# Peptides against a protein of PDB entry 3WG5: the designs that were tried, part 230

Target 1, 218 residues: chain A of PDB entry 3WG5
Amino acid sequence: LAKNIVYVAQIKGQITSYTYDQFDRYITIAEQDNAEAIIIELDTPGGRADAMMNIVQRIQQSKIPVIIYVYPPGASAASAGTYIALGSHLIAMAPGTSIGACRPILGYSQNGSIIEAPPKITNYFIAYIKSLAQESGRNATIAEEFITKDLSLTPEEALKYGVIEVVARDINELLKKSNGMKTKIPVNGRYVTLNFTNVEVRYLAPSFKDKLISYITD
Target 2, 218 residues: chain A of PDB entry 3WG5 as posed
Amino acid sequence: LAKNIVYVAQIKGQITSYTYDQFDRYITIAEQDNAEAIIIELDTPGGRADAMMNIVQRIQQSKIPVIIYVYPPGASAASAGTYIALGSHLIAMAPGTSIGACRPILGYSQNGSIIEAPPAITNYFIAYIKSLAQESGRNATIAEEFITKDLSLTPEEALKYGVIEVVARDINELLKKSNGMKTKIPVNGRYVTLNFTNVEVRYLAPSFKDKLISYITD

## One batch from the design tools (peptide; made by RFdiffusion4, then SolubleMPNN)

Design b2_p23_8_s4 (from b2_p23_8, 16 letters changed)
Fold by OpenDDE base, seed 5:
Structure b2_p23_8_s4 (fold): chain B 218 residues (1-218), chain C 218 residues (1-218), chain A 23 residues (1-23)
Amino acid sequence: as target 1 above (218 residues)
Amino acid sequence: as target 1 above (218 residues)
Amino acid sequence: MERRFKSDGIILEVIGAGTYKYD
């Protein structure tokens, strides 16, 4: 019996247009192979709003479940990373990671001080992040507080508050814990029960382009 | 008598954090040499709001006049480029260039459609661009229309409407026409009369880092 | 065709506090 395949890929660094291309490529490969799911190991401080929104849309259009896994320990799904996670079919975090801190900013001044976004922008992103949480059946109150209080959560807190679905130390534990879970958003219009029984894990390497961009932007 | 020096550097492509670094480096070099001015040959479709605002601030903090020159023919100072220009000590354009189209956007969807910014964001940038125009004694009404009407202007129109100060075919014509003009904003708290009599033009080359980033982002 | 995001406009950033230091 042909083993079900789970793809694993890493996305690290700032969320940019190049990050969108990475997501698109990885998801496309997994779709072509009719994978049971793709797990994206995410470590990001945030990034561009445009790229973030496009990534969320790409995830929502995926023909297979997209699992965001904040990994390894010490990593974060900060700001844009939180939005991406909340837009995904399942969120997992490793111990020692964080999620949240979603206050939008215009940027940084020369002295490194934050240039605050106007209330109008903040309100837009509050509405957006709440919509992602609501659509996925996750805690919309906490999602709002990621912005209004610049809240950051541990994996245990995020799980407790219903922001995420799984805390896992590694891919094997993630597969074990998420087996039999339903996706938090539809795949092709249906909530899918994840089947990680007798799966083969396949790792996707960054393309040369992906490596080049990461080297320059890090 | 030691000839006064005018530096010329090129900045092309999207406005990013790397573009800020380029501006900072170029201006710093010119400051260290006590240049009469630095001319930045600008060609940009726009870019990030944060980088743009930081660049504007860096220009305003410059110890020497910073002249934005939209060059060569076919180039534009679009969106973020317009803000940067309006934040500078003098704006010049070559024939066949454009300025404006400043409507803020959140980004592009997968199909390439624009994701519109909420009115709240638009209003913020209207206020900001008007402030830049007012502070520099440039046409604040047209600056607003760069957003509200997504207006783009030719060099001749921009000059006519008081958005820019000089139309010039090349650096030599720019120096000739701008000689004796006062900066539109202060340098070290004073409006400076540009002295381009008996000047040496020095070109600054992109650093290796600058070239690498441009190669990847273009 | 990977449509290059032409940033033809001012793009907003959603970056966490302290994550992008302009040195």
Scores: peptide ipSAE 0.086, ipTM 0.336, DockQ to the pose 0.227; fails the geometry check
Fold by OpenDDE base, seed 4:
Structure b2_p23_8_s4 (fold): chain B 218 residues (1-218), chain C 218 residues (1-218), chain A 23 residues (1-23)
Amino acid sequence: as target 1 above (218 residues)
Amino acid sequence: as target 1 above (218 residues)
Amino acid sequence: MERRFKSDGIILEVIGAGTYKYD
C-alpha cells in the first residue's frame, strides 16, 4: 500500500511577504503530492500583520491539513506566529517553546520604545484573534488576553487552556500523538481525522531565494 | 578500553552572535569526537536576547550532554546566562558565583538608566524562561521571579530551590558529583545518565577569531 | 473577515530585546 506522505518544512524569522511565499510554496508542494499533512516547524518573533493575515488565509485555503509546530525547543510562535497558529488545522508545541504576545504596534521609536497602535487597530485585532480562536474551537478568552494583557504561555499552559492541541518533543512524537485527532478547522469544508499510520516523512528544504532572504533579514 | 573524553571550554563576556559561534564550534568539536560531555565554563553579565535564544537551541540540539558550569568563583550566569543554563542538560555553579537577574530591557539611556521593556516583551520572556524550567524539570516559579523580581541566587540557594543540579569547586569535583546523574533534558530524545568514570579531560582553547573578537569587545 | 482597514505597517513582533545584568 502506497505510504501516505507527511511533509515537514521549517519557517524561521520575521513574518513578512517573503514568509508568505514560503508558506505558499511549501503548502503547494504538499498539496500537489496529495500529502496526508504538512507540518511547519515555526520559530518566529512575529512580523507584519498584513503578511500574517495572508498566511492565515493561505493556510485556511489549504487542500491538506497544515500543522503548526512550534519547534525546536527555545523557539516561539510570538505575536504574528500566534495568529498563524490559531488559524491552522492543528497546533503543536515542543517543550521549551512559547506562544502569545499578540498586541499590535505601529513600530519602534528611535529609542527602541514601542509605538502603540490606536484603539481602533487594537480592537480590530482583538476581534480577529477571537474569531480565529472561535472558528478553531480554541480558547477565545485567552486569545484576547494575548493582546489585552500581552499574555504569553508555555506549552503546558497553552494545552491546559485549550489554545493548542499537542505537546511533542519531536516529529515522531507529534505524529504519534496527533494520529486520530480531528483538524480544528475544516479542510475543504470537512473536519479531517489525521491518519499518521505508516507515513513517510519528507522534509522540504528552503529554496535558494528563501535562504538568501533569510541571510539578508537575519 | 578507550577513555571517554570530556571537553571543557570557557565562554566569558557578553552574549552576542559571536558567543553563539563559540558555543557552536565547541559543541561541534565535542560531538565530532563522540565526547561523553562538554562542560562550558560560563561567566557572563548577559547580552542579546536573540543570541541567547539561538544558543539555547544549539545546546538543546546537541548530540552530547552540554553542562553549563558557572565558573570560576566570582563569575555569574547573569541574565542571558541564566536562560542558557536553564536550556542546558546540567547546571553547575562554583561557590562564590551567582545566577539570575533575567528581566529583559530595551537598552540603556544616555544617562545609563535602563530603558524598560514593554509588558509584551517582558511577558514573552516570562513564558520562555518558565518553559525552559518546566522542560528541564527545574523550578519554574523561581525562573519567573528571575524576571518579575529580578531575583539573583547563590549556588546554595539555586540548588535548594531546584534551579541547578550541582555545586562544585572545580572540574574534578563537578565530574565526581555529576557522575551518574541524568541530564535534565534529553540528548537525541533520551535522558542520558552521565558516566564520568575513567574520563580524559580535554580543554578547548578559543579560536584565533574568538580571541580577536573578545579583545575587541572587552 | 472583512478587512476594514489597511493593515500595512502594523507590527506583531517581540524583537530588539536585550537581557543584561544592571551593573
Scores: peptide ipSAE 0.029, ipTM 0.317, DockQ to the pose 0.084
Fold by OpenDDE base, seed 1:
Order: structure tokens, then sequence, then C-alpha cells
Structure b2_p23_8_s4 (fold): chain B 218 residues (1-218), chain C 218 residues (1-218), chain A 23 residues (1-23)
């Protein structure tokens, strides 16, 4: 019996318009092959809010489950990364990773100080992040506090508070633990039960463009 | 019977992108030779957070155990160095060394005063350091206090509080005391029992580039 | 949710931190 395919891809670095292109490419490949799911290994300090919102929409429009996996240890789904995770079908974190710190800013001054966002913008993102949490059945209070208190959580805390669904050390443990879980948001209008029995894991390599841009943004 | 090899290398100075290159090189050499472990003699006042996070990831991706040894006496694993240690398979300290003082800053003003990090950044690193401690089964409360209270510890205190695993005067004592200990984080997904019976110690010399950069950063 | 404002200038990131011993 043909094994169900699970794709794994890595997205690392700042969230930009290029990051959207990466998500779109990876998800599209997995959709074309009717994969059981795609796991995106995410490590990001955050980035642009516009790019983040586009990525969230792309995930929500996916024809297959998109699992955000904060990986490897030491990685973060910081700020924009948290929004992306909350917009996904399942969130996993490796031990040694973090999530949160979602307060919007307008940028950094020349001296490195934060330029604060006005209340209007902050309140917009509070509503937005709460909506993502509520839609996915995740902790909307904590999601709000990611902004209002600049809260950041460990995997254990995030799991305990109902922000994430899985703590996993590696892809194999992730597949094992998430097997039989329902997606936290719909796939094509339906909540899907993940079936990771008898799966083939396929790794998607970054494109040459992906490698080049990662090199420039370092 | 071919003796198991333990590599020893020194990393001294500020944590930068170049320090990452040093860690990567040293660990790679030890991996290629299937060493029992590599001991990194660490002496750092801290450095860049981005470089630190990359180093932690590199350690956690190591195919062999990476032991961080705060050495020699008078050395420190200060700030970024503490994070690196907490991300490793085993932490040792020599008598007369210190660990801690992990509060993030944005930099120094022209007059040498600290530019404080905003709560968003501070809370991010609190979560990050706690996650490293929790993953490695080390004291997460103390790890948090390294930031919130700018706590610094002696080897005896760090051992007592469960931050580190070994106090050792030299490499021989380190090998003796750590023999039979399990790594505090996985190596290739498995916790490894260190076997330092019948070992050959090999010292890795700094590259010419390593020497040059250390000379410039002094 | 309808975008009621331009988000082009909004940053959601944790970048530029250093961790140093205070001398």
Amino acid sequence: as target 1 above (218 residues)
Amino acid sequence: as target 1 above (218 residues)
Amino acid sequence: MERRFKSDGIILEVIGAGTYKYD
C-alpha cells in the first residue's frame, strides 16, 4: 500500500515577503502530491506584520494540514512566528524552544530603541491574535498576553496553557504524538484527523533562491 | 583496543559570528573522528544574542557529546556563555570561575552606559533560557534569575542549585568525574552515557584565523 | 478580518539583543 507522504521543510529567519514565497512553494508542493500533511520547521525572530498576515492566509487556504514545528532546540516562533503558528492546523515545539513576544512596534530608532506602535495598531493586533487563537481552539487569553505583557513561553508552558498541541524532540516523536489528532482549524472546510501510520517522510530542500536570501539576511 | 578519543578545544572572548565558526569547526572535527566527546574550554564575557543562539543550535545538532567547561580558574561563562552552557550536553566549571549575568541589553551608549532592553526582549530571553534549562533537566528558576536578578554563581553554588553537573580542577578530574554520566540533552536523539575509560585526549589548536580574530577583539 | 490599516510598517520581531557581562 502506497505510504502516505508527510513533507518536512525548514523556514528560518526573519518573516518577509520572501518568507511568504517559501511557505507558498512548500505548501503547494505538498498539495500537489496530496500529502497527509506538511511539517514546517520554523525558527524565526519575527518580522513584518504584512508578510505574517499573508502567510497565515496561505496556511488557512492550504488543501492539506500545515503543522508548524518550532524546531530545532534553541529555535523560536517569536512575534510574527507566534501568529503564524496560531494560524496553523497544529503547533508543535521542540524542547529548548520558545513562543511569544508578540507586541507590535513601528521599528527601531537609530540607537536601537523601540518605536512604539500607537494604541490603535496594538489593539488591532490584540484582536487579530485573539481571533486566531479562538478559531483554532487555543488559549486566547495567553495570546492576548503575548502582546499586552510581552509574554514568552517554553514548550511545557505553552502546552500547559493550551497554546500548542505537541512537545516533540524530533520529527518521529512529532508524528507519533500527533497521530490521530484533529486539526485545530479546518482543511478545505473540514477538521481532519491526522493519520501518520505508515508514512513516508520527504524533506523539501530550500531552493537556490531560498539559500541566497538566507545568506543575505544574515 | 583503539582508545576512545576526547577532543579538547578552547574558545575565549566575545561571542560573535566568528565564535560560531569556531564551535562549528571544533565540533565538526570531533564528529568526523567519532570522538567520545569534545570538551570546549570556555571563557567569555558574553556577546551577541544571535551568535549565541546559533551556537546553541550547533551544539544541539552535534553528533557527539559537547561538554562546556568553564576554564581556567578566573574564566567566566558570562551572559551569552551561560546560554551556551545550558544548551550543552554537560557543564563543568573549574574552581574560581563564574556563570550567570544573563540580562539582555541593546548595547552600550557612547558613555559606556547600558541601553536597556525593552520588556519584550527581556521576556523573550527569559523564556528562552528557561527552555534550555528545562530541556537539559537543569534549574530553570535559577536560569530565569540569571536574567531577572542578574544572578551570578560560583561553581559550588551552580552545582548545588543544579545548574551544572561537574566541578573539576583540570581535564583529568573532569574526565574522571563525568565518566558514566548521562548527557543532559540528547545526542542524535538519544541520551548518551559518557565513557571516559581508556581515552586519548587530543587538543585542537586554534586556526590561524582564530588567533588573528582573538588578537583583534582584545 | 478586514485590514483596516496598512500593516506595511509594522514590525513583529525580537532582534538586536546582546547578552554581555556588565562590567
Scores: peptide ipSAE 0.086, ipTM 0.390, DockQ to the pose 0.077
Fold by OpenDDE base, seed 3:
Structure b2_p23_8_s4 (fold): chain B 218 residues (1-218), chain C 218 residues (1-218), chain A 23 residues (1-23)
Amino acid sequence: as target 1 above (218 residues)
Amino acid sequence: as target 1 above (218 residues)
Amino acid sequence: MERRFKSDGIILEVIGAGTYKYD
């Protein structure tokens, strides 16, 4: 029997237009091969709101399930990363990771202090994040509090509160635990039951361009 | 039996004079073909008030029903987009979208802070947005609060409060749910009952000019 | 109908926001 393929790719760092290109490329590759799913190992401090929203859209337009996996231990899906996760088909976290801290800002002052977003922008993102949570059947109250209280959660808390679906130590445990789960949002208009019983895990490496940009921005 | 045509077109990005040209072109094409309706998949952070008001006028002058569909998931009809929606014959939203945040501003300062509009301008737009809501039989109190509280809503909230008419996951669900609904404002002086029982969906692609401008502005 | 109010230069948008963790 032909093995179903699960792709795994890493996205690390600030959410930018380049990060969108990474998501788009990775998902496209997995779509082209009719993969069972793609797992994105996400580690981000956040980033640009516009890029984040584009990434969410790209995920939601995916022809295959996109699993956001906050990984490895010590990683975070902070701020923009939380939105991305909440917009995805399944969220997993490794022990020792975090999610949340979603309050929008305008930037940083010359002294490094945060420039607060006005209520207009904050309220926009409250509605946006609540909508993502509600659509995916995740805890919209907590989603709001990611902004209003700048709340951050452990994997265990996030699972307990119904923000995420899986706590997993590695890809194998993730595949095992998520096997038979339904996507939290539709794929091509239908909720998909994940089937990871006979899968080949294929890792996607960063492109040369990905490596170059990572090298320049680090 | 000759199939009635429903056109679908996408308008994404900032509301500008160019966005007006897109609306005008798309609606004109649909009018020329005596379409049953045109659905505009709208995803906008807002934009210029002048362009917005022109777009509202163009919609209200349409010879066919114009349905504003906040789509895809993750999209928004923010600020100017809300006015456009409230000025249209029917509003739909996909799950995971948002609407609202309508307070006018003069622009952004050098530090990225919002320059507030004076009360004169704010009051003008309060009256304007309330008028759009009242004319369309939508919640004028919420419309006002889109400005006074910079309120943003989920699709479910917007439906609950009578701001929008349909929550739909895709075009097919939108057509199904809106079938038999009356337009919220007149078409050629008459309220029209939408008939989507035997329709061909025809997608309008962006023109070369549309693609070029999108390429330059991205 | 001459627009009694000049809306030129008025912005109705939510843009320029960032979502960052303050490290």
Scores: peptide ipSAE 0.046, ipTM 0.365, DockQ to the pose 0.081

## One batch from the design tools (peptide; made by RFdiffusion4, then SolubleMPNN)

Design b2_p24_1_s1 (from b2_p24_1, 8 letters changed)
Fold by OpenDDE base, seed 5:
Structure b2_p24_1_s1 (fold): chain B 218 residues (1-218), chain C 218 residues (1-218), chain A 24 residues (1-24)
Amino acid sequence: as target 1 above (218 residues)
Amino acid sequence: as target 1 above (218 residues)
Amino acid sequence: SSSLATGGGVEIEADGGGTAPKTS
């Protein structure tokens, strides 16, 4: 029986237009191979709202399930990472990771202080993050509190509050626990039941350009 | 008589956090040398709003006049570039350049279509660009129209409408025409009269990191 | 060490007239 493929790719660092290109490239490869899913190992402090929205849209346009996995231990899906996760077909977190802290900012002043977003922008992102939570059947109240309280959650709290679907130590535990789960958003207009019973895991490496961008952003 | 120094540096490409680092580095060098001014040769299609706002703030915090010069011919101060220009102490443009097209977007969809910003965001940037124009004594109505009509102007139109201060073919003509002009915003709380009668022009090169970022963003 | 202030905020971009990077 031809094994279904699960792709795994890492996305680390700030969410930028280059992060969008990484998501697009990785998802496109997995779509071309008709993969059962792609798992994106995500570790981000946040980043650009535009790039984030584009990534969310790219995930929602995916012809295959996109699973966000906050990994490894010590990683975070902070800010933009939380929106991306909430826009995805399934969220998993490893123990010792975090999700949340979604307050929109206008950036950092020269002294490193946060330039606060005006209430109009904050209210826009509250509406947006709540829509992502609602559309994915995740906790919209907690999604709002990621902004209004700058809330951060552990994997166990996020699971308990219905923000995420899986706590898993590694890819093998993730595949085992997510097997038979329905996607939290539709794939091509339909909720897909994940089938990880006889899959081959394929790792996608970052491109040379991705490595160069990471070297510049670190 | 010790010649006053005018620094010239180029900033080209998308406005990003790295563009902020370039502005900060260039302005810091010019501040350390107590330069008469720094001229930033700007060619940008736009970019990040946060980076743009940080750049504007960095310019406004400058201890020396920062002159934005849309250069060379064929260059643009599009979108974020217009905000940066409006936040600066003096705007110059070369013939065959443009300024404007400031419509905020949420980004690009996968098909290359613009994802429109919600009215709340658009209205925020209208208020912001108008504030920059008002504070600098530039045409706030045209600044608004850069968003509401996606207006782009030639140097001659921008000068005529009171958006910019100088049309100049090169650095020598810019220095000649801007000599004796007052800054459009204060430097350390005071409007400075530019003195370009006996200046040495010093060119700042992009760092290796700046070159690498440009190579990745192009 | 470019101190990219890694604050957990969603950075709001107003991309103006974004020239789509030409995907060559």
Scores: peptide ipSAE 0.052, ipTM 0.544, DockQ to the pose 0.530; fails the geometry check
Fold by OpenDDE base, seed 2:
Formats: C-alpha cells, sequence, structure tokens
Structure b2_p24_1_s1 (fold): chain B 218 residues (1-218), chain C 218 residues (1-218), chain A 24 residues (1-24)
C-alpha cells in the first residue's frame, strides 16, 4: 500500500524573503509527492510583514495541508510567526513554546527602542490577523490582542482560547493528535480530513542556500 | 592643515535590516573621524519599509551630512531608495539613473503579481514621503506622485522638479557642485554648509558580513 | 552570546517593484 507521506521541515530564524523561498521549496516538494501534509517546525522571533504575507499566501495556495508546529521547546511563533501560523491549515505547539507578540513595528531606533507603527498600519495588521483567525475558525479576539496588548500565549492558553489545535511534545504525538482533524482552512477549496494512519515521515533538510542565509541572518 | 575628509561608501541591492547595519557602520566611521560628509553611492530597487525608516532615522541622527548619490549610471533609488534619499542631507544622481516608483506593496503573489497595499498603508506612506520632502524643502507634490502615480524621474527631471540637488557624473563633479550647498535637513539641529574645498576622499569597503549578505540576497 | 532580543514586531516592508521578470 503506497504509504501516505508526511514531510517535516524546519524553518528557524527571522521571517524574510528567503524564508518565503524555504516555505515555497518545502511545500513544493511535498506537493510533488502528493504528501498527506507537510509539517513546518517553526521557530521565529518574527520578521518581515511582506515575507509573512507571501508565506501566508503560499500556504493558502498549497495543494496539501501545511501544519505549523512551534518546535522545539523554547521556540516561538512570535510576531510574523503568529500570522503564518494563523494562516496555516493546522497549528501545533510543543510545551514550553509561545505564540503571539504581533505588534507591528517600523523597526528599532538607534538606541534600540521600538519605532512604533502608526495607527493606520497597526489597524491594517489588526484587520489582517483577525481575517486570518476568522477564516481559520480561530479566536479573532485573541488575534487582535496579539497586537493591541502585544499578547503572548503558552500552548495551553493558545489551545484553550482556540488559537491553536494541538499541543504535542513531538512529531509522533502531533501526528497522533491531529489524525482525523479537519484543516482549519481549505486545501484547493475543500476542508481536508488529515489521515496520519500508517504514514511515512520524511525529513527535508535546508538547502545550502538555506544554511548560508541562516548563518548570516543570525 | 587637517584635510576635511569625505567618506564614500557603496550600498547596493535591496533595502533590508542589513542595509541599515551598513548605513550605521559607514556613518559611524565617518562620524568618528569628524568627516565633512559621507557620500553613499546608492543603487537599490527598493526593499523593506522598516529598514528604510530606520535608515532615514539613522541619517537624520547623523552627526555629519549624509549625501545619497544614485550611482553608477543605470542605478536607481527606487521605492525605499527614494524615501532614503528624501530623508538625506543632499541627493545627487548620476546621468542615466532614476528615482521614484514608491508605491508600497504588500509583496508579490505566487503568480508574481503585485499585492497592493491597502489604502491605509498607501496613505501612510504618502504622508511619510510628503513629510520627508517637506522637511527637506523638496517637492512634496512629486513625492506624493512617486506613490500615487508610481512616478519615476530622470536626474534632470528630479532636479528640475526640486526633488534632488545635484546631477553629477562622478564623485569629483558631485563634490564640486555640492560645495557651498546647505544640507536640506539639519545636522545636529543646524543646516550645514558643505565645505568640499581641499578634501580627502576616503572609500569605505563593505565588511565581510556585508559581502556575504549581498551575495545571499542576490 | 548576546542574544539580540529582536522584539517580535512585524516589520513592514515598502517593497518597491524590483523583481524584474526574468525574461526567458
Amino acid sequence: as target 1 above (218 residues)
Amino acid sequence: as target 1 above (218 residues)
Amino acid sequence: SSSLATGGGVEIEADGGGTAPKTS
């Protein structure tokens, strides 16, 4: 019986145009193999709004379910990572991870202080993050508070508030807990029921370019 | 007689957080030597709004005049580059360069089409670019049209419309033409008269990190 | 290891139109 494949890839660090290329490459590989899903182990402090929006769009255009898994323990889906997660087909978090802190900033001043985004931009991202939450049937009020209060949640809180779908310690627990769940957003216009019964897990490594950019952006 | 120093550095490619680090490093070196000015030879298609705003702020906080020079021929100060230029103490362009095309975008869709910025963001950048133009005594109407019409100008047009201060073929012509000009924005709260009489030109090279990131972002 | 705590702000980009279509 042709085993259903689940791909697992890691995306770590700041969300950039290069992070988009990583998402695109990983999802494309998994699409080509008609994978049951791809799991992206995400650990990000945040990054670019444009790259984030492109990543969200790439996920939404995926021919397969994209699961964002905030992993390992100590990782975060901070800022841009939260938007990406909210744009995904399923969110999982490992214990000891975090999600939120989505306040848009214009950057850091020379003294390292945050340059706040003007209210117009903040309001745009509020509308955007709320749309992602609403479309995914996730908590749009908490999504707003990720900006307005710069709120960060634990996995347990995020699950309780309906921001995420799974708390899992590892890939095996994730696959077990998410088996039979419907995607929170459609795949090719349809909500997909995940089938993680008798799957082969395939790990995707970062490309050489991936490693090089990670090394330089750190 | 201690020769007044003018630093020249190149910034090429997309405006990123790393481009901010380049600007900061270059300006800091020139500040430490109490340079008469730093000239940044800029060639950019655009990039990050945050990095751009940080760069503008870094320029505005500079202890020395920062001259943006769109160079070489064929270069552009496109999008983010225009904002940076408008935030600078003096703008020069080489013949055969361009400035403008400042429409904020949210990025590119998977099909390569531009994801337009919502009116709220566009209006923010209109207000911002107009403020930069007004503060620098440059053409705020044209600055608005860089967004509203996605306008690009030649050096001759940009000079004619009062967007830029100098058209120059090279550093020597730039120094000659800008000698005795006042900075378009203050340095340490004062408009400075540029003194390029009997200056030593010092070229700053990109750091190893600079080269590595340029190689990877291309 | 000075962890630059990059505070988790979404950085807004003004992407200018610079992706030249690769003319084949």
Scores: peptide ipSAE 0.055, ipTM 0.527, DockQ to the pose 0.386; fails the geometry check
Fold by OpenDDE base, seed 4:
Structure b2_p24_1_s1 (fold): chain B 218 residues (1-218), chain C 218 residues (1-218), chain A 24 residues (1-24)
Amino acid sequence: as target 1 above (218 residues)
Amino acid sequence: as target 1 above (218 residues)
Amino acid sequence: SSSLATGGGVEIEADGGGTAPKTS
């Protein structure tokens, strides 16, 4: 029997317009091959709001399940990463990762201090993050607190509070634990039951452009 | 008599965090040489709000006058470029350039449509752009209309409405027309009278990093 | 490595007219 393909790709660093291109490329490859899912190993401190919103929209329009996996240990889905995760079909976290700290900022001052977003902007992102949580059947109260309290959660807390679906140490444990789970948002208008019983794992590499941009932005 | 140095540098393309590095580098070189001023030839469609605010702050902290010159003909100081100009010591425009179109957006949707900023964000940027105009003694009503009406102005209109100080075809005409003008904001707490009677013009080149980023973002 | 202090906040862009993320 032909194995169902599961793609795994890594997205690391700041969420930028180039990160959208990475998500789009990776999801498109997995869609073309009719993969059972794509797993994005995410490690991000945050990034741009526009790129984040576009990434969320690209995930929501995916023809296949997109699993955000905060990985490896020490990684984060901070700020924009939390919104992306909440917009995805399934969230997993490795032990020793974090999610949250979603307070919108206008940027950093020359002294490295945060330029606070006005209450007006903050309230927009509160409404947005709560919408993502509600649509995915995740904890909208905690999603709001990611902004209002700048809350960060451990994987165990995030699971306990109904923010995420899986805590897993590696891809094999993730596939095992998420097998038979329904996507938290629809794929082509339907909630999909994940079938990871007979899968081939394929790793996607970053493009040359992805590597070059990563090298310049680091 | 030693000629006063005027530096000229070009900043073209989107306003990003890398554009801040360009502004900082160019201004720092001109400060180190105790230049009479630096002229930034600006051509931008817009860009990031954070980078824009940091650039404005860097200009306001400059030890020398920073002149924003929308150049060449066909160039624009659109969106973020308008805020940067309004935050500068003097604004000049070449004939056939434009300034304005400052409506904040959250970004572009996948279909290329603008994701509108909520009224809350728009109102923050209205307050900010009006502050820049007021502090520089420029037309704060028109600055607001750059957002509320998505207004764009010709050099002649911008001069007429008191948004800019100079219309000039080239650097020589700019130096001639701006000679004896006071800076619209203070330099080290003082309004400076520009002295372009005996100047040496020095052109700054982009760094290798600046060129590489420009090549990748284009 | 110039620490582009792209810190953990959601950065808001005032994209005026035309900073489309160039979908190349």
Scores: peptide ipSAE 0.055, ipTM 0.556, DockQ to the pose 0.585; fails the geometry check
Fold by OpenDDE base, seed 1:
Structure b2_p24_1_s1 (fold): chain B 218 residues (1-218), chain C 218 residues (1-218), chain A 24 residues (1-24)
Amino acid sequence: as target 1 above (218 residues)
Amino acid sequence: as target 1 above (218 residues)
Amino acid sequence: SSSLATGGGVEIEADGGGTAPKTS
């Protein structure tokens, strides 16, 4: 009997190699339990392009559906968070969250000014974010504009423009609204229809390492 | 009386935002004490391009000479470490260390394979590493070959090719050999002649945060 | 703690060699 289990885990803060380890650990636990899906509650200002690309690959290689949920209200899937969302099997946002602002940067100068990415790098990430949008059947024009216009969207705008699939206030509303939806990318080469009928929700706590890293990065 | 103080700090592991914080803290302490220089004992396999560029900028904005010392024997200034070294006021290496292997990558796939950087990114870092070499009066052709040929050099080769300024076994030999050398880049807009005559060496310990991050990243 | 909050940009890593999180 496929366990009607949905895992929920929180990832908060900058996207780093440690964030990859969190995604990998959380998805691996949910895969081992043959969960119906994992929901990642994401709140990120952005972070590393490499860690982001690795996270996207980890999601795409998942044996189960990975739902990115921009949560709680006030959270953002900014920059790297938008790529992760666009690389996922389903995107949800809570009211009062944001998505976008994907302009690649080389970092911050000592004065806190953005070091602009050269056009060559910007063009790479335009191609990459457009590919993620196209592969997931999401709005590739808006995905490009997340970079070219530094666009940020509300959940309502993101839904309207076909960037995301669900606006939900909480996990229960998310499960209710996403029940019967198809994954936007394949799971093991197949589009999965989500079945959230009579699911057990299991919360994954951050590891001691995750807590320690978060405490140090905050 | 200018304090004839030289600070020595160790930076080991991957170049990250935390490594930037270590560089910033160490250089700031040495600046506050009006040190003659700070020596950073560097052992890195590489890391983040953004953190690397920020570290290079932090070094270039230093009020005191920053000496990168690839130490101890067996250490490397690989990848990001080479850029940091090329951005510094003086490079030293211990015998049995290495420098180079600067090929930019997008990261590692889940299987541990390198995700190649697109030519556009590679060309950006070629231009960047060449600029660092040119600004410091170091070998810009070899700096380019650190990327294009994934070149790694011994201390003796790096000295021979004009990539580095000193080969030294320890801090005492480094101070002795670098005494009277000019910085390879300006300090506060001026090339400084290093004066290591009768210097007090002060070792900076890693902060509790630095130790905790190293413990978590190792 | 002046953690340079790398604000909302995707930070590009040049150097892939070191960033494998060593699993302790």
Scores: peptide ipSAE 0.050, ipTM 0.556, DockQ to the pose 0.563; fails the geometry check

